Peptides against a protein of PDB entry 4QMF. Designs and how they scored, part 104

Target 1, 175 residues: chain A of PDB entry 4QMF
Amino acid sequence: ESSFMTLFPKYRESYLKTIWNDVTRALDKHNIACVLDLVEGSMTVKTTRKTYDPAIILKARDLIKLLARSVPFPQAVKILQDDMACDVIKIGNFVTNKERFVKRRQRLVGPNGNTLKALELLTKCYILVQGNTVSAMGPFKGLKEVRRVVEDCMKNIHPIYHIKELMIKRELAKR

## One batch from the design tools (peptide; made by RFdiffusion4, then SolubleMPNN)

Design b2_p22_1_s1 (from b2_p22_1, 7 letters changed)
Fold by OpenDDE base, seed 5:
Structure b2_p22_1_s1 (fold): chain B 175 residues (1-175), chain A 22 residues (1-22)
Amino acid sequence: as target 1 above (175 residues)
Amino acid sequence: SEEEKLIEEAIELLEKELEEEE
């Protein structure tokens, strides 16, 4: 039997309490047990004797990881689907200057969130920018593209260059 | 398509943002 635990920040506690019954129900379908520890501030998932597919525990691990990084449950639970992958991109260590960090992180979102939305559409991914991480869900190819754009943005390469590139590729693929 | 329109609008806004940052 396998078990995975992740910590979550205090500001997520109220939300996690609200949706935990839904988490339990979703994981019960796969005979995966789960525990929300409000004292420690942790989520745990574990296989049981009735777990049929041992690989599902890895998806359960990803589920609680996504929830800890502020991904809402209706989106995060999609990770349990076979064709869905995820990535949590750490962005907090690319720059030491806080103002520079905030500026570059904001570039990922853009005016009215339009930059992020364009990137989501082009990569067929869900993307959430929160704190020191960017969480993404989608096909593996799309996730690879998201990571490239996100990391390059933190390295002072503006997302517009990648968006233009992706648009060109998209147009070529339609032919 | 609506999707293409949103992307084009985003590009336009990004280009303006780049000009403002220069």
Scores: peptide ipSAE 0.082, ipTM 0.706, DockQ to the pose 0.832
Fold by OpenDDE base, seed 2:
Structure b2_p22_1_s1 (fold): chain B 175 residues (1-175), chain A 22 residues (1-22)
Amino acid sequence: as target 1 above (175 residues)
Amino acid sequence: SEEEKLIEEAIELLEKELEEEE
């Protein structure tokens, strides 16, 4: 049997409580058991004797990881799909200055979220910028691009540079 | 800043183009 546990921040508790029945139901379809521990502040997923696909536990692991990082359930649950991958990118360690960190993180989002939307469209990924992490879901190739853009942004390379590059690549691929 | 305005305009244009292609 395999099991994975993820801690979640206190501010996430109320939301997780409200959606946990949905999490349970989604995982039950794959015979994966799950536990929400409000005392410890953890989520656990584990295989059961009825688990048929051994690989699904890894997706369940990713599900709780995404939920812990504020990804909403309707989006996070898509990780259980075969063609869906995810990445949690730590951005908090690139810059020591808080103001600089906030500014660079804001560049990922951009005015009215347009920068993030453009990046999502170009990479075919869902992207959530929250706290010290960026959570992304989508095709593996797209996730690689997202990670590059996100990390470079924290290294003071503006996302627009990559967005323009991705646009060019997209146009070339259509021809 | 002037640079920020240019970036915003560029992003808006890029998004519009992407939406039209979808």
Scores: peptide ipSAE 0.036, ipTM 0.648, DockQ to the pose 0.088
Fold by OpenDDE base, seed 4:
Structure b2_p22_1_s1 (fold): chain B 175 residues (1-175), chain A 22 residues (1-22)
Amino acid sequence: as target 1 above (175 residues)
Amino acid sequence: SEEEKLIEEAIELLEKELEEEE
């Protein structure tokens, strides 16, 4: 049997409690067991003797990872689909100065979320900027692009440069 | 497409912001 556990921050507890029955139901379809431990502040997923596809446990692992990083359940549960991948990008270690960190993180979102929305459209990904991580869901190619843009942004390369590049590539692909 | 228009508008806004930061 395979199992994976992830810790979640305290502020996620109330939300996770409200959606845990839905998590259980979604994983039950794949015969994956799950446990929400409110004392430890952890989520666990486990294969069972009835688990048919061993690979689904990795997707279940990703599901709880996404949930721990504030991705809402209706979006996070899509990770169980075969064509959906995810990435959790740690951004908190690029800059030691808090103000600089906040500024660069805000650049990923942009005014009215326009930067983030443009990036989502160009990469065909869902992207959530939360705390010290950026969570992304989508095709593998798109995820690679998201990671590059996010990490470069934290390295003081403005997302606009990558957005322009992606836009050009998109236009060329339509021709 | 509507998506392309949205992206173009976003780019224009971002370019303006970059100019203001420089």
Scores: peptide ipSAE 0.092, ipTM 0.724, DockQ to the pose 0.776
Fold by OpenDDE base, seed 1:
Structure b2_p22_1_s1 (fold): chain B 175 residues (1-175), chain A 22 residues (1-22)
Amino acid sequence: as target 1 above (175 residues)
Amino acid sequence: SEEEKLIEEAIELLEKELEEEE
């Protein structure tokens, strides 16, 4: 039997409590057990004797990881689908200066969130910028592009440049 | 800045096109 545990920030506690029955129901379909520990501030998933697909535990691990990073349940639960992958990109370690960090993180979002939305559309990914991480869900190729853009942004390469490049590539692929 | 503005406009157009494809 396999098990995985993740810690979550205190500010997520209330939300996680409200959706935990839905988490349980979703995982029960795969015979994966789960536990929400409010004292420790952790979520745990584990295989059972009835777990048919041993690989599903890894998706369950990813589910609780995404939930811990503020991804809403209706989106996070899609990770249980076979064609869905995810990535949690740590962005807090690229820049030590707080002001510079905030500015570069804001560039990922852009005016009215348009930059982020464009990146989502071009990569066919869901992307959530939260705190010191960027959570992404989608196809593997799209996730690779997201990670590149996100990390380069934190290295002072503006996302708009990459988005323009992706748009050009998309246009060329249509021909 | 001017280039960025043009790209932003292009992004808006792209969004509309993709919404129509969905």
Scores: peptide ipSAE 0.037, ipTM 0.659, DockQ to the pose 0.051

Design b2_p22_1_s2 (from b2_p22_1, 7 letters changed)
Fold by OpenDDE base, seed 5:
Structure b2_p22_1_s2 (fold): chain B 175 residues (1-175), chain A 22 residues (1-22)
Amino acid sequence: as target 1 above (175 residues)
Amino acid sequence: SMDEELIKKAIEELEEELKKEE
């Protein structure tokens, strides 16, 4: 039997407490057990004797990973769907200067979050920029595009260039 | 489409932002 554990930051504790019954219910449908440890600050998922599909534990692992990175439960729980994939992109190690890091991270979001929204639409992904990570959910092709844009942004390539490229590709695909 | 309009608007805003950063 398989088990996975993920630590979460203290600021997520209150939220995780409020939604944990929903997490339990969602995982119970697949006979996956889960534990929220408030002392350690961890979430655990594990298979049981009644788990039919052994692969679902990997999706459960992804679920708690997403929750730890501030993805809301109604969105994160979609990872349990067969056609849904996710990616957690670490962005904190691309730039040593804090101010430069913040500036480049903000470029991903853009004015009023419109840059991020455009990227979500073009890639058909959900994207959340939080702390030192960017969490994304969607089709594999879209996730690959998101990672490229995010990493390039942290390497000082402005998202506008990728967004324009993706827009052109979208227009061509409609023909 | 509505989505296309949103994307075009975002591009426009980004272009303006880039000009300010120069």
Scores: peptide ipSAE 0.304, ipTM 0.856, DockQ to the pose 0.814; fails the geometry check
Fold by OpenDDE base, seed 1:
Structure b2_p22_1_s2 (fold): chain B 175 residues (1-175), chain A 22 residues (1-22)
Amino acid sequence: as target 1 above (175 residues)
Amino acid sequence: SMDEELIKKAIEELEEELKKEE
């Protein structure tokens, strides 16, 4: 039997308590057990004797990872689908200056979130910028593109250059 | 398409932001 545990920040506690019954129900369909530990501040998923698909535990691991990084349950639970992958990109270690970090992170979002929306459309991914991480869900190819754009942004390459490139590629693919 | 229009608008806004940062 396999198990995975993920810690979550204190500010997520109230939300996780609210949706944990839904998490349990979703995982029960796959005979995966789960535990919310409010004292430790952790979520645990584990296989049972009735678990049919041994690979589903890895998706359950990803589910709790996404939930810990502020992804809403209705979106995070989609990770249990066969065609859905995810990536949690750590962005807090690219620059030490706090102001520079905040500015570069804000570039990923853009005015009214339009930059992020454009990137989501072009990569066919869901993207959430929160704290020191960017969480993404979607096809593997799209996730690879998201990681490139996100990391380059933190390295002071403005997202506009990648967005334009992706748009050109999209137009060429339609021909 | 609607998505294409949204992307084009985002690009225009990004270009304006880039000018402000320079």
Scores: peptide ipSAE 0.295, ipTM 0.854, DockQ to the pose 0.844
Fold by OpenDDE base, seed 4:
Structure b2_p22_1_s2 (fold): chain B 175 residues (1-175), chain A 22 residues (1-22)
Amino acid sequence: as target 1 above (175 residues)
Amino acid sequence: SMDEELIKKAIEELEEELKKEE
């Protein structure tokens, strides 16, 4: 039997406790067992003898990974769908200067979150910028684009350049 | 489309912000 565990930060504990019954119910449909360990600060998912689809455990792994990175349950649970993929992009190591890090991370969001919204629309992804990670959910093609934009942004390439490129591609595809 | 309009507006706003940073 396969098992995966992820740690979560302390500030997520209250929320995870609140939604854990929903997590359990969602995973029970696939006969995946799950455990919330508040002492260790971990979530665990594991197959059971009743698990029919062996691949679902990987999606369960992704679910707890997303939850650990502050993705809300109603969004994170969509990872269990066959057509949904995810990516957790670590952004904390691109720059050492905290102020520079914050500035570049903020560029991903933009004024009133409009930059992020534009990127979500263009890539057909859900994107959450939180702490030292960016979590994304959507089609594989879109996820690749998100990762490129996010990493380039942390490398001081403004998201606008990619957004313009994606917009042009979108317009061409409509013709 | 509405989405397209939103994206275009966002681009315009970003261009303006970029000019301020330069």
Scores: peptide ipSAE 0.297, ipTM 0.854, DockQ to the pose 0.805
Fold by OpenDDE base, seed 2:
Structure b2_p22_1_s2 (fold): chain B 175 residues (1-175), chain A 22 residues (1-22)
Amino acid sequence: as target 1 above (175 residues)
Amino acid sequence: SMDEELIKKAIEELEEELKKEE
């Protein structure tokens, strides 16, 4: 049997409690057991003797990872789909200056979130910028692009350059 | 497409923002 555990921040506890029955139900379909430990502040997923697909445990692992990083359940649960991958990009260590960090993180979002939306559209990914992480879900190719843009942004390469590039590539692909 | 227009608008906004930062 395989098991994976992830810790979650305290502020996430109330939400996780609220949706845990839904998590359980979603994982039960795959015969994956799960445990929410409120004392430790952890989520655990485990294979059972009835688990048919051994690979699903990795997706379950990703599910709880995403949930721990504030991805809403209706979105996070999509990770259980075969065509869906995810990435959790740590952005908190690229910049030591807090103000600079905030500014660069905000650049990822942009005015009214339009920058982020554009990036989502271009990469065909869901992207959540939260705290010190960026969570993304989508096709592997898109995820790779998201990570590049996100990390470069934190390295003071404005997202506009990548967005323009992706837009050009998109246009070329249509031709 | 609607998506393309959204992306273009976002680019325009970003360009304006960059000008302000310069």
Scores: peptide ipSAE 0.330, ipTM 0.866, DockQ to the pose 0.832

Design b2_p22_1_s3 (from b2_p22_1, 9 letters changed)
Fold by OpenDDE base, seed 2:
Structure b2_p22_1_s3 (fold): chain B 175 residues (1-175), chain A 22 residues (1-22)
Amino acid sequence: as target 1 above (175 residues)
Amino acid sequence: SEDDKLIEEAIKLLEEELKKEE
């Protein structure tokens, strides 16, 4: 049997409590057990004797990882789908200056979220910028692109350059 | 800034193009 545990920040506790029954139900379909430990502040997923697909535990691991990073359940649960992958990109260590960090992080979102929307569209990914992480869900190729854009952004390369590049590639692929 | 405005406009245009292709 396999087990994975993820810690979550205190501010997520209330939300996780509200959706945990839904998490349980979703994982029950795959005979994956789960535990929400409010004392420790952790989520655990584990295989059972009835778990048929041993690989599903890895997706369950990803599910709780995403939930810990503020991805809402209706989106996070999609990770259990076979064609869905995810990535949690740590962005907090690229810049030491807080103000610079905030500015660069904001560039990922852009005016009215337009930058993020453009990136989501171009990569076919869901992207959540929250705290010191960027969570993304989608096809592997798209995730790779997201990580590049995100990391480069934190390295002071504006996302627009990548967005333009991705748009050109998209156009060329359809022509 | 002026650069920010230009970027915003560019992104907007890109989004519009993407919507047309959906």
Scores: peptide ipSAE 0.207, ipTM 0.758, DockQ to the pose 0.087
Fold by OpenDDE base, seed 1:
Structure b2_p22_1_s3 (fold): chain B 175 residues (1-175), chain A 22 residues (1-22)
Amino acid sequence: as target 1 above (175 residues)
Amino acid sequence: SEDDKLIEEAIKLLEEELKKEE
């Protein structure tokens, strides 16, 4: 049997409490057990003797990981689908200067979130920029593209250059 | 600042085009 645990920040506690019954129900369909520990500030998922698909525990692991990083449940639960993958990209260690970090992170979002939306559309991914991480969900190919754009952005390469490249590739693929 | 505005406009147009394809 397999078990995975993830810690969550204190500010997520209230939300996680409100949706935990939904988490339990979603995982029960796969005979995966789960525990919310408010004292430790952790979520745990584990296989049971009734777990049919041994690989589903990895998706359950990803579910709690996404929830810990502020992805809302209606989106995060989609990770349990076979065609859905995810990535949590750590962005907090690329730049030591806080102001520079904030500026580069903001470039990922852009004016009114338009840059992020464009990237989501081009990669067919859901993307959430929160704190020191970027969470993404979608097809594997799209996730690879997202990670490249995100990391390059933190390395001072503006997302627009990648967006333009992706746009061109999309245009070419239609021919 | 000028570059930022141009980027914003470009992205907006991109969003509109992509939305039409969905």
Scores: peptide ipSAE 0.192, ipTM 0.761, DockQ to the pose 0.055; fails the geometry check
Fold by OpenDDE base, seed 5:
Structure b2_p22_1_s3 (fold): chain B 175 residues (1-175), chain A 22 residues (1-22)
Amino acid sequence: as target 1 above (175 residues)
Amino acid sequence: SEDDKLIEEAIKLLEEELKKEE
């Protein structure tokens, strides 16, 4: 039997409590057991004797990972779909200066969230910037592009350059 | 498409913001 556990920050506790029954229901369909430990601040997923597809446990692992990083349940639960992948990009180690970090992270979102929205549309991904990580969900090709843009942004390459490039590629692909 | 329009609008706004940062 396989088991995976992830810790979550205290500020996520109230939300996780409210949606945990939904998590349980979603995982029960696949005969995956789950536990929310409020004392430790952890989520655990486990295969059972009735688990038919052993690979689903990896998706369950990804589910709790996404939930721990503030992805809302209605979006995170989509990871259980066969065609859905995810990536959690650590951005906290690219810059030592806090002010510089905040500035570059904000560039990912942009004015009124326009940068993020454009990137989501171009990559066909869901993207959430939270704390020291960027969580993304979507097709593998899109996820690869998201990681490139995010990491380059933290390396002081403005997302606008990538967005323009992706737009050009999109137009060419329509022909 | 609608998405194309949204992206173009976003690019326009981002270009303006980039100029402000310079």
Scores: peptide ipSAE 0.288, ipTM 0.855, DockQ to the pose 0.715
Fold by OpenDDE base, seed 4:
Structure b2_p22_1_s3 (fold): chain B 175 residues (1-175), chain A 22 residues (1-22)
Amino acid sequence: as target 1 above (175 residues)
Amino acid sequence: SEDDKLIEEAIKLLEEELKKEE
């Protein structure tokens, strides 16, 4: 039997407590067991003797990973779908200067969230910028594009350049 | 499409913001 555990930050505890019954119910459909440890600050998922699909445990792993990074449950639970993938992109180590970090991270969101919205539309992904990570959910192709844009942004390449490129590609694909 | 319009508008706004940062 397989198991995976992820730690979550303290500020996430209250929310996780409120939705854990929903997590349990969602995973029960696949005979995956789960545990919320409030003392350690961890979530665990594990296969059971009744688990039929051996691959579902990996999706369960991804579910708790997403939840730990502030993705809301109604979105995170979609990871259990066959056609849905995810990525958690660590952005905290690209720059040492806090002000520079904040500025570049903010560029991913943009004014009124327009940058993020455009990127989501172009990549067909859900994207959440939170703390030192960017969480994304969607098709593998889209996720690859998101990671490129996010990492380049932290390397001081403005997202607008990638967005324009993606828009051109989108237009060409419609022909 | 409607999404295309939204993206184009976003790009326009972002280009304006980029100019301000230069």
Scores: peptide ipSAE 0.298, ipTM 0.859, DockQ to the pose 0.721

Design b2_p22_1_s4 (from b2_p22_1, 9 letters changed)
Fold by OpenDDE base, seed 1:
Structure b2_p22_1_s4 (fold): chain B 175 residues (1-175), chain A 22 residues (1-22)
Amino acid sequence: as target 1 above (175 residues)
Amino acid sequence: SADDKLIEEAIKELEEELKKEE
């Protein structure tokens, strides 16, 4: 039997408590057990003797990972679908200067969130910028593109260049 | 500021194209 655990920050506790019954119900459909430990601040998922698909535990692992990084449950639960993948991109260690970090992170979002929206549309991914991580959900191809844009942004390559490139590629694919 | 304007223009164009596809 397989088991995975993830820690979550204290500020997520109240939300996780609120949605945990929904998490349990979603995982029960796949005979995956789950535990919310409020003392340790952790979530655990584990297979049972009735777990039919051995691969579903990995999706359950991803589910709790996404929840720990502030992805809302209605979005995070989609990871249990076969055609959905995810990525959690660590962005906190690309630069040491806090002000520079904040500035570059803000570029990912852009004015009124439009940059992020454009990137989501172009990659067909859901993207959440939170703290020192960027969480993304979508097709593998899209996720690869998201990671490239995000990491390059933290390396001082503005997302606009990638957005333009992706737009051109999109137009070419329609021809 | 200049970058912001470019992004906004690009996004606007993208949204218009997506609406046409729907």
Scores: peptide ipSAE 0.167, ipTM 0.756, DockQ to the pose 0.052
Fold by OpenDDE base, seed 2:
Structure b2_p22_1_s4 (fold): chain B 175 residues (1-175), chain A 22 residues (1-22)
Amino acid sequence: as target 1 above (175 residues)
Amino acid sequence: SADDKLIEEAIKELEEELKKEE
């Protein structure tokens, strides 16, 4: 049997408590057991004797990883679908200066969130910028593009340049 | 900034185009 554990920050505790019954129900459909440990601040998923698909535990692992990074349950639970992948991109170590970090992170979002929305549309991904991570869900190809844009942004390459490139690629693909 | 304005315009154009495709 396999198990995976993920720690979550304290500020997520209240929300996770609220939705944990929903998490349990979603995982029960796949015969995956789960535990929320409020003392340790951890989530655990594990296979059972009734687990029929050994690969589903990896998706369960991804589910709790996404939840720990502030992805809402209605979105995070979609990771259990066969055609859905995810990525958690660590952005906190690219820049040492706090102000520079905040500025570059904000560029990912842009005015009124329009930059992020444009990137989501172009990559067909869900993207959440939170703290020191960016969480993304979608097709593998789109996720690869998201990671490139996010990391380059933290390296002081503005997302607009990639957005323009993706727009051109999108137009070419329509032919 | 000038760059911000250009970005906003580009994004607006992108959103308009994408809406037409949906």
Scores: peptide ipSAE 0.167, ipTM 0.754, DockQ to the pose 0.055; fails the geometry check
Fold by OpenDDE base, seed 3:
Structure b2_p22_1_s4 (fold): chain B 175 residues (1-175), chain A 22 residues (1-22)
Amino acid sequence: as target 1 above (175 residues)
Amino acid sequence: SADDKLIEEAIKELEEELKKEE
């Protein structure tokens, strides 16, 4: 039997309590057990004697990881689908200056969220910028592109350059 | 496509924003 645990921040507790029955139901379909520990501030998933697909436990691990990083349940639960992958990109360690960090992180979102929207469309990914992480869900190829753009942004390469490149590639692929 | 139009509009706005930051 396999088990995975993820800690979550205190501000996430209220939300997780409200959706935990839904989490339980979703995982029950795969015979994966789960526990929400409000004292420790943790989520745990584990295989059971009835777990048929051993790969599902890894997806369950990813589910609680995404939930801990503020991804809403209706989106996070899609990770249980076979064709869905995810990535949690740590962005908090690229720069030491807080103001610089905030500025570069904001560039990922852009005015009215348009930078993020464009990136989501081009990569066919869901992307959430929250705190010191960027959570992404989608096809593996798209996730690789997202990680490149996100990390380069934190290295002071503006996302617009990558977005323009991706747009050109998209146009070429239509030919 | 509809998505292409949205992307183009976003790029246009981003280019303007970039000019403001520089």
Scores: peptide ipSAE 0.280, ipTM 0.846, DockQ to the pose 0.742
Fold by OpenDDE base, seed 5:
Structure b2_p22_1_s4 (fold): chain B 175 residues (1-175), chain A 22 residues (1-22)
Amino acid sequence: as target 1 above (175 residues)
Amino acid sequence: SADDKLIEEAIKELEEELKKEE
């Protein structure tokens, strides 16, 4: 049997308590057991003797990882689908200066969230910028593009250049 | 498409914002 545990920040506790019954129900369909430990501040997923697909535990692991990084349940639970992948991109180690970090992180979102929206549309991914991580969900090709844009942004390459490139590629693909 | 229009509008706004940052 396989088991995975992830810690979550204190500020997520209230939300996780609210949705945990839904998490349990979703995982029960796959005979995956789960535990929310409010004292430790952890989530655990585990295979059972009734688990038919051994690979589903990895998706369950990803589910609790996404939930720990502030992805809402209705979106995070989609990771259990066969065609859905995810990536958690650590962005906190690219820049030591806090102000520079905040500025570059904000560029990923852009005015009124338009940068993020454009990137989501072009990559067909869901993207959440939170704290020192960017969480993304979608097709593998899209996720690869998201990681490139996110990392380059932290390296002081403005997302607009990538967005323009992706738009051109999109237009060419429609022909 | 509707998405294409949204992306184009976003690009326009981002270009304007980029000019302000420079």
Scores: peptide ipSAE 0.268, ipTM 0.843, DockQ to the pose 0.714

